# Peptides against a protein of PDB entry 6EJA: the designs that were tried, part 35

Target 1, 276 residues: chain A of PDB entry 6EJA
Amino acid sequence: VEYMPANPVRIAFVLVVHGRASRQLQRMFKAIYHKDHFYYIHVDKRSNYLHRQVLQVSRQYSNVRVTPWRMATIWGGASLLSTYLQSMRDLLEMTDWPWDFFINLSAADYPIRTNDQLVAFLSRYRDMNFLKSHGRDNARFIRKQGLDRLFLECDAHMWRLGDRRIPEGIAVDGGSDWFLLNRRFVEYVTFSTDDLVTKMKQFYSYTLLPAESFFHTVLENSPHCDTMVDNNLRITNWNRKLGCKCQYKHIVDWCGCSPNDFKPQDFHRFQQTARP

## One batch from the design tools (peptide; aimed at target 1 H134 R240 G256)

Design b2_p19_3_s3 (made by RFdiffusion4, then SolubleMPNN; from b2_p19_3, 12 letters changed)
Fold by OpenDDE base, seed 4:
Parts: C-alpha cells; sequence; structure tokens
Structure b2_p19_3_s3 (fold): chain B 276 residues (1-276), chain A 19 residues (1-19)
C-alpha cells in the first residue's frame, strides 16, 4: 500500500548513454522525470550527436546535468565502473543537489513502479541498499563472469591477460548491474580509504563487467553489509535470443549476455508490473 | 505491496564464458 512519506527521498538518476539511443533515452527520461529528483547523464565520448541532444535537454531542466567529462566505454569494460564512481563523486560534490539515493539507468531497464511508489518505498527503506544478486551458485558466477581472470581495457577492447586470484578474505558476489544505493553507502565507496574499498577498486579496475559485482562485493564485505536488500526494483529486458550470441567477442575476450533496449511494444510489461 | 517490488528478470549467466 502506498503512503505519503513525511520526508520523501530524492533520487539522483545516473544515465549512461551511448550510440543512437536517442529515442529510448527520450522515452525513459520522460517516464522517470520528476522535478524533485536529479538527473546526471554521461554520454559516451564517441557519441557526439547524442551529447548535443542531451545537452539541449539539460539546458531545459535545472535538475538535469551532463557530465563535463566523457569516457569512451565498451560493453563489459572496466571503464563503466569508473564512470559510475566518478559520477558518484561528482554527485556528492554537488551541494545544491540533496539526493538520498543513487540509481543508475539505461535504455535496457525500467523502474517497475511509479515514481510515487518508488519514492514511498525508498523513503521507508532509506537506510537500505538494493542490489540484485545472481541467485545461483557463486562459484559458477565467478567462472561465468570471469572474475578469476585478469582483464585490461585498452584500445576499445577488453583483453584477457590471464588468471588471477580473488583477494583473500573477500566474499565475492554480484548480479544485476542496476542498483539503488543510498547516499551513505555511496559516500563510503567514494571516500573510504579502508583496505576493502582500496583493494576492490584496484581489483575491479581489471574486471570484466565490473558494475555487476563491485558494489555487491564491497557492500557485503563492508561495515554496511546489513543494509543489503537482494532486489533492484527493475524490469530488465532480457532476451536470450537477441542478447546471448557472444556478439561482443570482437570487443571482449569473453562471451556474455546483454539485455536489450526496451521498445514501445514492451511497455505493456511496465503496466503489468507497475500496478500497485 | 512492497514485497511485489522486484526485478522481473534476473541475471542470465548461461551465455557467458570463454569464447
Amino acid sequence: as target 1 above (276 residues)
Amino acid sequence: DEKELEELYGVDLDGRGLP
């Protein structure tokens, strides 16, 4: 049941966009835009046209900003994590944006609830972090993700250099690369100098699909471990037929599945799941 | 009602691995 929170949380939405996803971005933006939230958009360095479009949008809304820095990211690249980490730092330094939650989005996923429902829920559980785990055998996850492999992102390619060991004493976890993180945990990840954060940042700098595991692993091994909720409140457009063809083998020395962009015809799924 | 808030699809690992 929905309730009106006394102190509704404000959300920093981080959008990482690239290529020709203008329509998808526009649809998603319109769907998630609210005056009380904040939108921080990173456009791939190579996507100049999209960048111009996004800049135009940002000029129309005071609560929409575009990253002044731009990274060239590839699927599965370690640079994606860098993008998130830098955006987190930026957002923490924006004193005029009092956000309570960090939420990343792409055209491949949607919040499953209305804004009111999402805000109500997060306001109730403002001290929690929402990360969806893979829910399977962890050893299998490690193998399938290549977490025991060393990768180097260079020249728009993820090079598999060899095997590596998972740091001792670390319980690795992961799953969805879409998460909802409270400000406190983001602060911890951003500014902590403890051994965990330091080592994990280093470790995941050489990791394939780091965003699917970094935050999970850091959270679960941190003093904030009790704040984890195994849910990211997302609809992800998984389609094996389209997304599991080892289509990125030319970019990464690993095969992987990727979710697909939502199409207008997929919106019926939102209606079904967004119902109270 | 809150318990209904979940991801529709989980992570798919089946297609991942060595090329």
Scores: peptide ipSAE 0.180, ipTM 0.706, DockQ to the pose 0.413
OpenDDE base, seeds 1, 2, 3, 5: peptide ipSAE 0.192, 0.169, 0.171, 0.170; ipTM 0.743, 0.735, 0.741, 0.744; seeds 1, 5 fail the geometry check

Design b2_p19_3_s4 (made by RFdiffusion4, then SolubleMPNN; from b2_p19_3, 11 letters changed)
Fold by OpenDDE base, seed 4:
Structure b2_p19_3_s4 (fold): chain B 276 residues (1-276), chain A 19 residues (1-19)
Amino acid sequence: as target 1 above (276 residues)
Amino acid sequence: EEEEERLLYGVDFDGRGLP
């Protein structure tokens, strides 16, 4: 029996989905759905069938909405960050959805806690932001992520245009592109006009895999830096043999890995995993 | 095998290992 907080946090789950992941999405949605949370789903502009399916779901649940705008995203594309940022703005403007935390999900990841555990945990630490850092040499991270390289998303490709410098005075960090952000920090990212947010939005608009580093970097260099927790409470279905073959070189002038979709038989493990 | 999310997506263009 999990502790039930007196004032439980409510979560805005943002799902960014594409392709024909209808089955995976359905399974994940069923697993994570709760009446007290909110679900905001972006479907890739090119995934019309999936969009129709998701729209049907959204009509059945009052706490499920689909983005009225749709972006054509590619793996590693800067547009993914744009998708998150726009969804954050949308969610902040939804006054009828009093969410406390922003959590992004895909069909390839899953919260490692049950709903009750997750809510209890986040309710206890509602002022914190959960971002998993790479935990390695930062200079190496910059090199491996190509943060010192300029990328342009164009024609469904991430073009490497050349070298660039990290903005002066900025300590770059990053790690997982899955995060748990409190509403206050999301408000800061969305509405702040300070130099940090402005410069980082510009910088990361030309960045490969921007979501793996943007929020980390902004948070750690912001007045909210003391709210960072180096944990994202995620489990990912990693199969290195299948996922790390530079399979996206045809669309990105870089290499990378991708996780695998969860299978129905994998879901039981999610509820058994706990983090401190 | 399910793993805690520690892996990064980014790998350098030359295919060298993740940091």
Scores: peptide ipSAE 0.027, ipTM 0.561, DockQ to the pose 0.194
OpenDDE base, seeds 1, 2, 3, 5: peptide ipSAE 0.025, 0.014, 0.021, 0.022; ipTM 0.573, 0.497, 0.564, 0.513; seeds 2, 5 fail the geometry check

Design b2_p19_4 (made by RFdiffusion4)
Pose (drawn by RFdiffusion4):
Structure b2_p19_4 (pose): chain A 276 residues (1-276), chain P 19 residues (1-19)
Amino acid sequence: as target 1 above (276 residues)
Amino acid sequence: TEDEYEFGGVFTEERGEIP
C-alpha cells in the first residue's frame, strides 16, 4: 500500500448512522474525507437531531449528499438491505459521481489506515469484491442466523412467522454485513433481472439480518463469483462473553450479538500485519 | 487467531430463538 497509483479509485462511502453522537460522526468524517471521494449519508428516520447536523455537513461540501428517504433501520431488520439496495441504485444514477467502490460505514466505525493507503490498495485490486464469510459449518450458520425462518418487518419490529425452505440449486453463505463492493458488482445486483438476483431479492425481503448473507449468496452464485476475496478489510471487536446477551429480544423475534467497543488496551490490534 | 475464533463463534454458536 506504499505505491502511488496513476489511476486512483474514487470511493462512494455510504454512511448508515443513528443516535446522538454527531460530534464523533464529524470526527470520523474528517478522518475519511477526501475531495475525490463521495459521501452518501442515510440517517435513521428516528434520529432527527443527527439528521439536522448531517444536513449542515452536506450543505458545506459538494461531494456529500444525504438520502432524501430515511428508514427506521432497527437491529436485524429487513430494512437495512432495502437501505443498501436503494442507496446503490441512487448512486449508480448519479452520473456526476464516477465512483469505483462502495464502502458502508456506521457512526461507530473508524479508519485504521490512511486514505492514501486505502486508495493504493483498492486501486491494485479494483476488480475484486471484499466480503468476509463465517468460514465454519454452514448448516450451523443457517440455523443460528434464522435463515430457514420467515420474518416480517412491520411496526419497527421483526416478526418471526414460521419456517421456510432453503432454495435448491444455490449455495447459501454469509458472515459480516460490512464489505467493499466494486461498481461492476453493484450494477449487477441493481439492474440484473436474471433468476438469481430476482429470487434472492424476494427471499431476502423476509429475512433477519439480510445484509449478513444476501451479498455473499448473490456473489458466490453469480458470474462474478471469481472476484470474491474472503476478507472485508475490517476488524470487528467481537467478544461473545459480553456481546451475546439476547439484548435485542424486544425488537426482533430472535437472539443476537453485537461487537464491543474498543478500549485503549486494544490499540496494538490496529497494527497487525497479518491481513489487510 | 482469537479474532477469527470470536467471529466464527457469533455466526455458528451464539444466536438463536428466544428461550

Design b2_p19_4_s1 (made by RFdiffusion4, then SolubleMPNN; from b2_p19_4, 8 letters changed)
Fold by OpenDDE base, seed 4:
Structure b2_p19_4_s1 (fold): chain B 276 residues (1-276), chain A 19 residues (1-19)
Amino acid sequence: as target 1 above (276 residues)
Amino acid sequence: SEEDEEFGGVYTEDMGDIP
């Protein structure tokens, strides 16, 4: 249900981009830009040209900033989570940006709602966190994600070092690495010193595709567990046959799936997605 | 099946229910 919120939420969009996503980034940025929101862009350390371009954009808009730090991220790398976590910290420290929600987007995703719809919805559910779960057998998920395996990111590679145990008392969950998190939960993740957050940060620093599971797991095992909504309010262009390959074996000692870029012919899928 | 393979990365076709 759409309504005009009295106190509309403001969104911090975090974009993690690299050189290959230049066109997609422009498209995404154009699609999601609004003066009332905030955009924090991390450009891969190796993408200097893109970085320069993004910097130029950031100078044109007061609500667009680029991370002063840059990481060399790889597909499936633990550093991606680090990127998000650091971005969250940065955003929390930006007192001049009163954001209410943290949203990460990729070039492979597209919002299924207009800005007004999104704002209205999030304003209504401002205390909730939106993470899409895998919807499968959890044991299978753990196995497929390699959560019971120890990975080390080094030299632009995710090395599988061996087996590991999931910490006791932790219910692991995961799914989409695209989420909508409220400020309160982001604060918790960023500043909490409880055993859960501490252990999970450590655990996921050695995890493949950590962003697909970290926030889910932390949320569901935290005092904020009741704020979980199994939806990320976006559509990702998944083609299993095309996306699920071992194309990253040169980077990761594991196989993985990747989303595909949207094509005009794919827009029909947007119509199939139910809007809240 | 593809699902039987140890592939990391989760794909979802449905948005699921939303309150």
Scores: peptide ipSAE 0.024, ipTM 0.543, DockQ to the pose 0.065
OpenDDE base, seeds 1, 2, 3, 5: peptide ipSAE 0.030, 0.028, 0.030, 0.029; ipTM 0.587, 0.528, 0.614, 0.581; seeds 1, 2, 3, 5 fail the geometry check

Design b2_p19_4_s2 (made by RFdiffusion4, then SolubleMPNN; from b2_p19_4, 7 letters changed)
Fold by OpenDDE base, seed 3:
Structure b2_p19_4_s2 (fold): chain B 276 residues (1-276), chain A 19 residues (1-19)
Amino acid sequence: as target 1 above (276 residues)
Amino acid sequence: SEEDKEFGGVYTEDMGEIP
């Protein structure tokens, strides 16, 4: 029997989906759906068929909504961060959705805990934020991520414009672009007008793969830094052989890796994965 | 584990930098 908290947290799941991943999305949705949580889905502007499917789902469930705005996102694009930030603002403005945690998901990422376990855990640690860091040499991370390079997203391409400096006094960190953020921190990121948030939003608007570093960096340099937990409670399906082929050279002036979508045969791994 | 990556989504040493 799982622990039942007196005041269980409610989760806002944000799904950013594109392409023809309808089956994967359906599997993910079924796996994570619960009546007490909220689901906010962004469909890529170019994925009209998927959008229609998602709209159909949203009409069937009162706690499922689709973003009225749609962005054309590309791999590694700065617009992905914009998508998250706008979705955060939207969710904060939804007064009828009293969520406590923000969790982003894709077909390549799955919670390693059952709903009851996840809720119990987050209810116990409701004041914490969960971001997984790279855990390696930070200077090397900066170089490999191209954080010292200036990128411009334009015409469905990430153009490398030149070199740039990391802002002084900022400790840059990053890793997984899958995170669990409490409402308080989301409010801070969304509404704060301090120099940190303002400068980082500007900095990361010209950053490759910004979601892998933005929230880490903001959190660790913010007054909320003591809420950092170096774990995202996720399992991500990585296959370097498949995901690291510089397959995005036509889109981005950089080489990178991307996680792979889970296949039905991959689900057995969830039972074998050690929990934090 | 094999499902882990050492860094973020971008690599230069293994895959090469675009000129």
Scores: peptide ipSAE 0.029, ipTM 0.566, DockQ to the pose 0.389; fails the geometry check
OpenDDE base, seeds 1, 2, 4, 5: peptide ipSAE 0.028, 0.029, 0.027, 0.024; ipTM 0.552, 0.572, 0.603, 0.587; seeds 1, 2, 4, 5 fail the geometry check

Design b2_p19_4_s3 (made by RFdiffusion4, then SolubleMPNN; from b2_p19_4, 8 letters changed)
Fold by OpenDDE base, seed 2:
Structure b2_p19_4_s3 (fold): chain B 276 residues (1-276), chain A 19 residues (1-19)
Amino acid sequence: as target 1 above (276 residues)
Amino acid sequence: SEEDREFGGVYTEDMGDIP
């Protein structure tokens, strides 16, 4: 429900981008930009052209920053989680950016709400975390995700090394790697030294597609478990026919699915699929 | 079918109505 919040939340948008899709990034940025929010952009280590473009944007806006560090990431790589975790730490250390929510974005998804709607909604539910679960058999999820397999990211490849067990006492969950996390939970993930966070960071450093499961699993097994909402407020351009095949076998010792990037002609779909 | 394959990645379902 949209309303005028007395204390509107401010959002830290984290963008992880690669390649040469500067136009797509610019389009998305324009669509989500607001002066009251913050934008932290990581550009893949190999995407120098894009990095230069993003730096130019960051110089034009005081609430846009680019990560001073850059990682080389591959599809399904554990380094993606590292990217998010480091970004979270950076954002928490930025005392001049009082953000309330962490939201990750790519060219493959958009928030389904207008800025005003999103802010109103999150302001009402500021104590909640929004993670979309797979909604299927958990055992099947574990198998399909390869969570019971040990992976090593090395030389731009995810090597499957062998089998492993899920840590005892941990209820694994996962789903969409697009989420909305409140600052409190991000603080917990970033600074907690409890057994859960420590073990999960270690576990997921050898995990395929870690962002699809890490935050779900940590949240549900944490003292913050009651704050989970099974919704990520996203529209994602999924197409199984196009996006779900073994197209990544050359990169990962596993098959995978990926969403399709939105094209300019797809933008109108947001209005059509908008929820009241 | 997809069920018989070791595919990583989860499709998002319909979000439904949001209050």
Scores: peptide ipSAE 0.028, ipTM 0.554, DockQ to the pose 0.049
OpenDDE base, seeds 1, 3, 4, 5: peptide ipSAE 0.025, 0.025, 0.024, 0.025; ipTM 0.562, 0.530, 0.539, 0.556; seeds 1, 3, 4, 5 fail the geometry check

Design b2_p19_4_s4 (made by RFdiffusion4, then SolubleMPNN; from b2_p19_4, 9 letters changed)
Fold by OpenDDE base, seed 2:
Structure b2_p19_4_s4 (fold): chain B 276 residues (1-276), chain A 19 residues (1-19)
Amino acid sequence: as target 1 above (276 residues)
Amino acid sequence: SKEDEEFGGVYTEDMGDIP
């Protein structure tokens, strides 16, 4: 649905970046930048060169900020969720940034709509949350994700410590770790002291790939469960044949899959997908 | 397979229907 909204939503884009992918980041930033939105960038603690570059960008734009804190994250690490949760808190405390939606981005995904289309769409559905579920057998998902396993992030490694039980009464779900969350739900996740949020934060602090399941699970078991839309409104450069080959065994006591970063030549696919 | 069950990470190519 495309229309000119009377009260257009404003988006907080959260970018979690690492390595030397400065060009990729620049392309992504250029593609998504708009004066009416907000950009909050976390640079991995180990990526000092990239951090300096991002700082330079942030000084040029009033609606771009860099996290004053930096985490060292690894593939599948629980620290990634911590990064998102802390960024959410920061964004909620920024009174001068009246954002309506939280959107995380990386070089591995791209919004499927133009800014105008995205704003129009989200303005129409401002009370909804967009999380893409795996759409498969949930028991299989739990097994494959290792949700019934206890992991500890330590010394740049995810150690598998043993088995664990999923908390009683919780319906676990998950899928894409790319999501669009409205401010109301982010407030709930950030400030709620109810048993659900408390237990899930604890549970997922020892979880592999926590961002792929935490927000899904919390949302679906929360009073906000009726706001879920099974769509994340983005395209991911995903190729399981290339991305699933246990390439992370040196980092995690588990096998994993990862999407491919977008290359300039890949953006034509976005255009095709975005066409009505 | 056992190996398949130990692969974590779920990403989708299907955008699904947009309301």
Scores: peptide ipSAE 0.026, ipTM 0.559, DockQ to the pose 0.068
OpenDDE base, seeds 1, 3, 4, 5: peptide ipSAE 0.021, 0.028, 0.020, 0.024; ipTM 0.530, 0.530, 0.556, 0.555; seed 3 fails the geometry check

Design b2_p19_5 (made by RFdiffusion4)
Pose (drawn by RFdiffusion4):
Structure b2_p19_5 (pose): chain A 276 residues (1-276), chain P 19 residues (1-19)
Amino acid sequence: as target 1 above (276 residues)
Amino acid sequence: TEEERNPFEFFGWEGRGPL
């Protein structure tokens, strides 16, 4: 990531944010901002204070826009995938924004390498997609995710309605819902009317935590399957002893886990050279 | 922990299940 690219990638950052931490969001935005990238910010419908603060930012910079539509993106809700898919369509239709990669971030994310290094890395691997699979037993993943269960999002709640079959003829996969996808794959997901994309959009409209498997499943079974890199270029601070308290039991008909917050003792983890 | 030794691995699914 030390070289200087002659044709650097321009990145569309999609920020899906909620809550009250506007100053922290502004600090992270400062760290990732470059005039040649693009920023498309979705603010949860329920976070009006944060939305007003985000509007000030978008009014200041030409390469920053806010989604005019806003969803209540509850934990594990089917609406998160809807949010990503609509943002991808919006971004592809913005012809004045010639972006090469799609990167999703939350208000709790931070960069651990400089923009120069990120651009250099992605410029070398511009035809690849970066998704992290669970890599362990797939039947256990399907069960723990509830992918063989039917869910419906209404009234800001995920309702478990019954069982359903895993469709035949495709491999189902999943893992992290943080990823980096290139423009060519995003176009395929958005505009393709082939059997795989159409049926997976229907299947995942009624799925818990859809973003943790929709893009994996579509990519692995699509003509772009040979572009997958099993690495999302993220460090996620999972600690199961603390983060799996079924804390979302009142929002979804399921038990879930979330990553822990980093502390000072974790600083050395950001310096690992094992994987990008 | 396993999570500390394997920071690039996905553990977000292993502690889940029905109510």

Design b2_p19_5_s1 (made by RFdiffusion4, then SolubleMPNN; from b2_p19_5, 7 letters changed)
Fold by OpenDDE base, seed 4:
Structure b2_p19_5_s1 (fold): chain B 276 residues (1-276), chain A 19 residues (1-19)
Amino acid sequence: as target 1 above (276 residues)
Amino acid sequence: SEEEENPYDYFGHDGRGPL
């Protein structure tokens, strides 16, 4: 019997989806839906059929909404961060949705815990932020991520324009682009006008795979730095054989890896538990 | 593979780099 907290946290799940993930989205939504949580779904601007389907779902559930704005996103594009930041602002402005945590999901990952376990855990650690770091050489991470390179998203391509310097005094970190952020930190990221947030928003607007590093870097350099937990409480379906073929070189001036969609045969991995 | 043993330790970064 799992402990039921007296004041359970409520989660805003943000799903960023496109047409190719329709089946996975259906499975994920079915698996993660709960009446006490909130679901905010962004559908790629180009995925009109999926958008219509998701709109139908949103009409059936009062705690499901679709972004009224839609971005045309590409793998590794800076626009993905913009999508998250705008969704965060939207969610903060939804006064009728009293969420405590922001969790992003895609068809490529699943929460590793049951709803009850997740809620219990987050309710216990409601003041913490869960970001999984790469846990390796940071200089290597910077090089491999191209954080010292300037990228421009234009015409569905990430153009590498040249070299850049990491802002002085900033300790860069990153890892997983899947995170669990508490409302307080989301408020800080959304509304702070301090030099850190301002500079990082600018810096990461020209960054490849910005979501893998932005929130880590902002958090660790912010007054909220002591709230970081190096765990994202999820399983991502990584498979180097399938995901690391430099398959995005046609849209990004960088070689990269991507996770794979979960298949039924992969579901055995969902039985894994995260360390706090 | 590392992914099979511990999916949390792989972030797909090793295969990344300049073209």
Scores: peptide ipSAE 0.112, ipTM 0.671, DockQ to the pose 0.733
OpenDDE base, seeds 1, 2, 3, 5: peptide ipSAE 0.119, 0.153, 0.086, 0.212; ipTM 0.687, 0.688, 0.681, 0.744; seeds 1, 2, 3, 5 fail the geometry check

Design b2_p19_5_s2 (made by RFdiffusion4, then SolubleMPNN; from b2_p19_5, 6 letters changed)
Fold by OpenDDE base, seed 2:
Structure b2_p19_5_s2 (fold): chain B 276 residues (1-276), chain A 19 residues (1-19)
Amino acid sequence: as target 1 above (276 residues)
Amino acid sequence: SEEEKNPYEYFGHDGRGPL
């Protein structure tokens, strides 16, 4: 029996999904579903079959909604950040959904802890934001991410247009594009009109893999900087033996790599070996 | 993204993937 907090946090799960992985999504959804949380699902504009399936699910649960708008996103596309930002705005405008945390998920994600454990943890740290930084040389990060390059998402491709400067006075950071953000910070990102948020939204609209850096950078340069925890509560399946194959060069004018997909066997293993 | 170690693991994820 895990400790139940007196005022448990409620989570807005934002699922960004694509393709034909309906069964996988259903499995993941079932695993994370709780009546006290909220689920806001964006289905890629091109994934019509999946969209129909998700709509069916949303009709069965009052705390599940599907975005009325749909983006056609690509790997590394700036539109992914737009998707998150718009979903954040939508969620803040949903007055009937009093969520405390924003958590992004894909169809490939899976919980390795119980809901009670997650809620207990987040309830204890409700004032914190959970972002994982790269933890290495920042100059190298900037270079590898192409943050000093201007990209344009168009026709299902990320076009590299040229060089750009990082805005002065901004400490750029990033790492994982998976995060847990508290409502207060999401409100700041969504509604602030300060120079930081305004400039960063503009800057990252032309950025490759913007979700890996935008929220980190905004948070660390904001009045909320003291709320950062360098942990996103995720496990990434990296296989060093496979290395980087630049597998996305066909859609992006850059070399990018992705972690390996988790297999069901991997999740089973992780559940057994979950660290306290 | 870089390889990450996380002492508090609540979700497994595949990171970035093709969309």
Scores: peptide ipSAE 0.234, ipTM 0.732, DockQ to the pose 0.127
OpenDDE base, seeds 1, 3, 4, 5: peptide ipSAE 0.035, 0.159, 0.034, 0.189; ipTM 0.600, 0.717, 0.608, 0.728; seeds 1, 4 fail the geometry check

Design b2_p19_5_s3 (made by RFdiffusion4, then SolubleMPNN; from b2_p19_5, 6 letters changed)
Fold by OpenDDE base, seed 4:
Structure b2_p19_5_s3 (fold): chain B 276 residues (1-276), chain A 19 residues (1-19)
Amino acid sequence: as target 1 above (276 residues)
Amino acid sequence: SEEEENPYEYFGHDGRGPL
């Protein structure tokens, strides 16, 4: 018998989508949709077809909204963090949406567990934040992520401008840009005027792949540091042979890795990582 | 541990953002 919480958490799903994958998005949406949750969808500014489709969906469900603002985001762009931060602010200002957790998703995501399981788990750990760390040498992470480099997003490109220093007294961390954040921490990130949040927002505005590190770094250096769980409840297909080919060099002045699409031959890895 | 007890995971094709 699955645990049914007396006070189940309600989730704000933030979907950041682009392109023309309307069918895929629709399938994913149906898979994650529940009346007690909230869905806030950002469609890339360039994806007008998808935007029209998403608007149609939002009109059918009272708990589905589309961002009135739209950003043109690129892989690794600082604007992705801006998208999340703005969506967080919007969600906090929606007083009619009493969400407890923020979960980001893309059209490529798909749930492998039931909503009841997710809700039960998050209800048990409602005070925690779920961020997956890189799990390796931090100095190496900084170097590989280019965190000691200054980037500028301009003209759909991430320009490397030069070197920079990590702010003093800040322990930088990061890993996956897929996370689950509780409302309290989102409130802190959104409204805090302390030096940490202020400096990190500025710092990460010029950072490559900022969403992979911003929330980790802010959390771990904040009064909320004890709420971190090194688990983002995600399965990602990492194949470095396929994912580390500098495939985004045309977009960013850096070589980064990306996960790959799951294939039938990758199913064994899925089975190994999947929770019973 | 929390990791052992977590009953939910998302299956993702791309874990480095929406793009």
Scores: peptide ipSAE 0.239, ipTM 0.749, DockQ to the pose 0.078
OpenDDE base, seeds 1, 2, 3, 5: peptide ipSAE 0.133, 0.208, 0.195, 0.212; ipTM 0.677, 0.636, 0.718, 0.624; seeds 1, 2, 5 fail the geometry check

Design b2_p19_5_s4 (made by RFdiffusion4, then SolubleMPNN; from b2_p19_5, 9 letters changed)
Fold by OpenDDE base, seed 1:
Structure b2_p19_5_s4 (fold): chain B 276 residues (1-276), chain A 19 residues (1-19)
Amino acid sequence: as target 1 above (276 residues)
Amino acid sequence: SEEDENPYDYFGHDGRGDL
């Protein structure tokens, strides 16, 4: 028996896409599309063919829009956070789109719930924010993420410039860069002029993989800290042997990892995923 | 090509580190 909320939440799905992976995008879009939700798609500035295809889709659906601005991003680049922040601002300014939650998606990281289950769950917990933390030694996390290092995104590269200190009085946290944020928190992040938001935006403009830590850190140090839930409702196909080869050394001055696409043989991972 | 690069693979905390 599925819970039927009296006032179901509406979701703004933000898709950040690149390359020519049109088939994967089509599959994802088909899987997540619903008439009651909203879809805001950013296409990498370099992916002109994909941009044309996505524009055609957006013309067919009233609840699908494409960002009029486009950024050229790199793996681990600080510009990804800028993309999210700008998309959040845009979505807040769209008065004709009454969304309640902001959700980003990846082809390698899917929601673990059906649409009905997701809507029911979020409608019940509409005042909460869902961010998955690393759940381990925070000092180790900071070191492994390079949060104590200063990076500069320039010429399609993340340059490591030197060491830096974590801002005083800030408890840094992070984990998954796939999150579910309620509109109220997005409004806070977008429009607040307090020292926390201002300093964190500055700090994370020189951060590697900023989306994995920015929202966690801001939330946990904000007046909204009690709204955090340590779960992003995602399943990720993680295989270290395949995904951790420092394959991005040519792009960033750091060693990184990436998830893999799901295969039928990976079905056991879905069965082992804990539900909220 | 630049279009073939995936800028959004952000996973694997344990496998990350200094060069």
Scores: peptide ipSAE 0.044, ipTM 0.655, DockQ to the pose 0.262
OpenDDE base, seeds 2, 3, 4, 5: peptide ipSAE 0.040, 0.028, 0.026, 0.026; ipTM 0.650, 0.659, 0.651, 0.582; seeds 2, 3, 4, 5 fail the geometry check

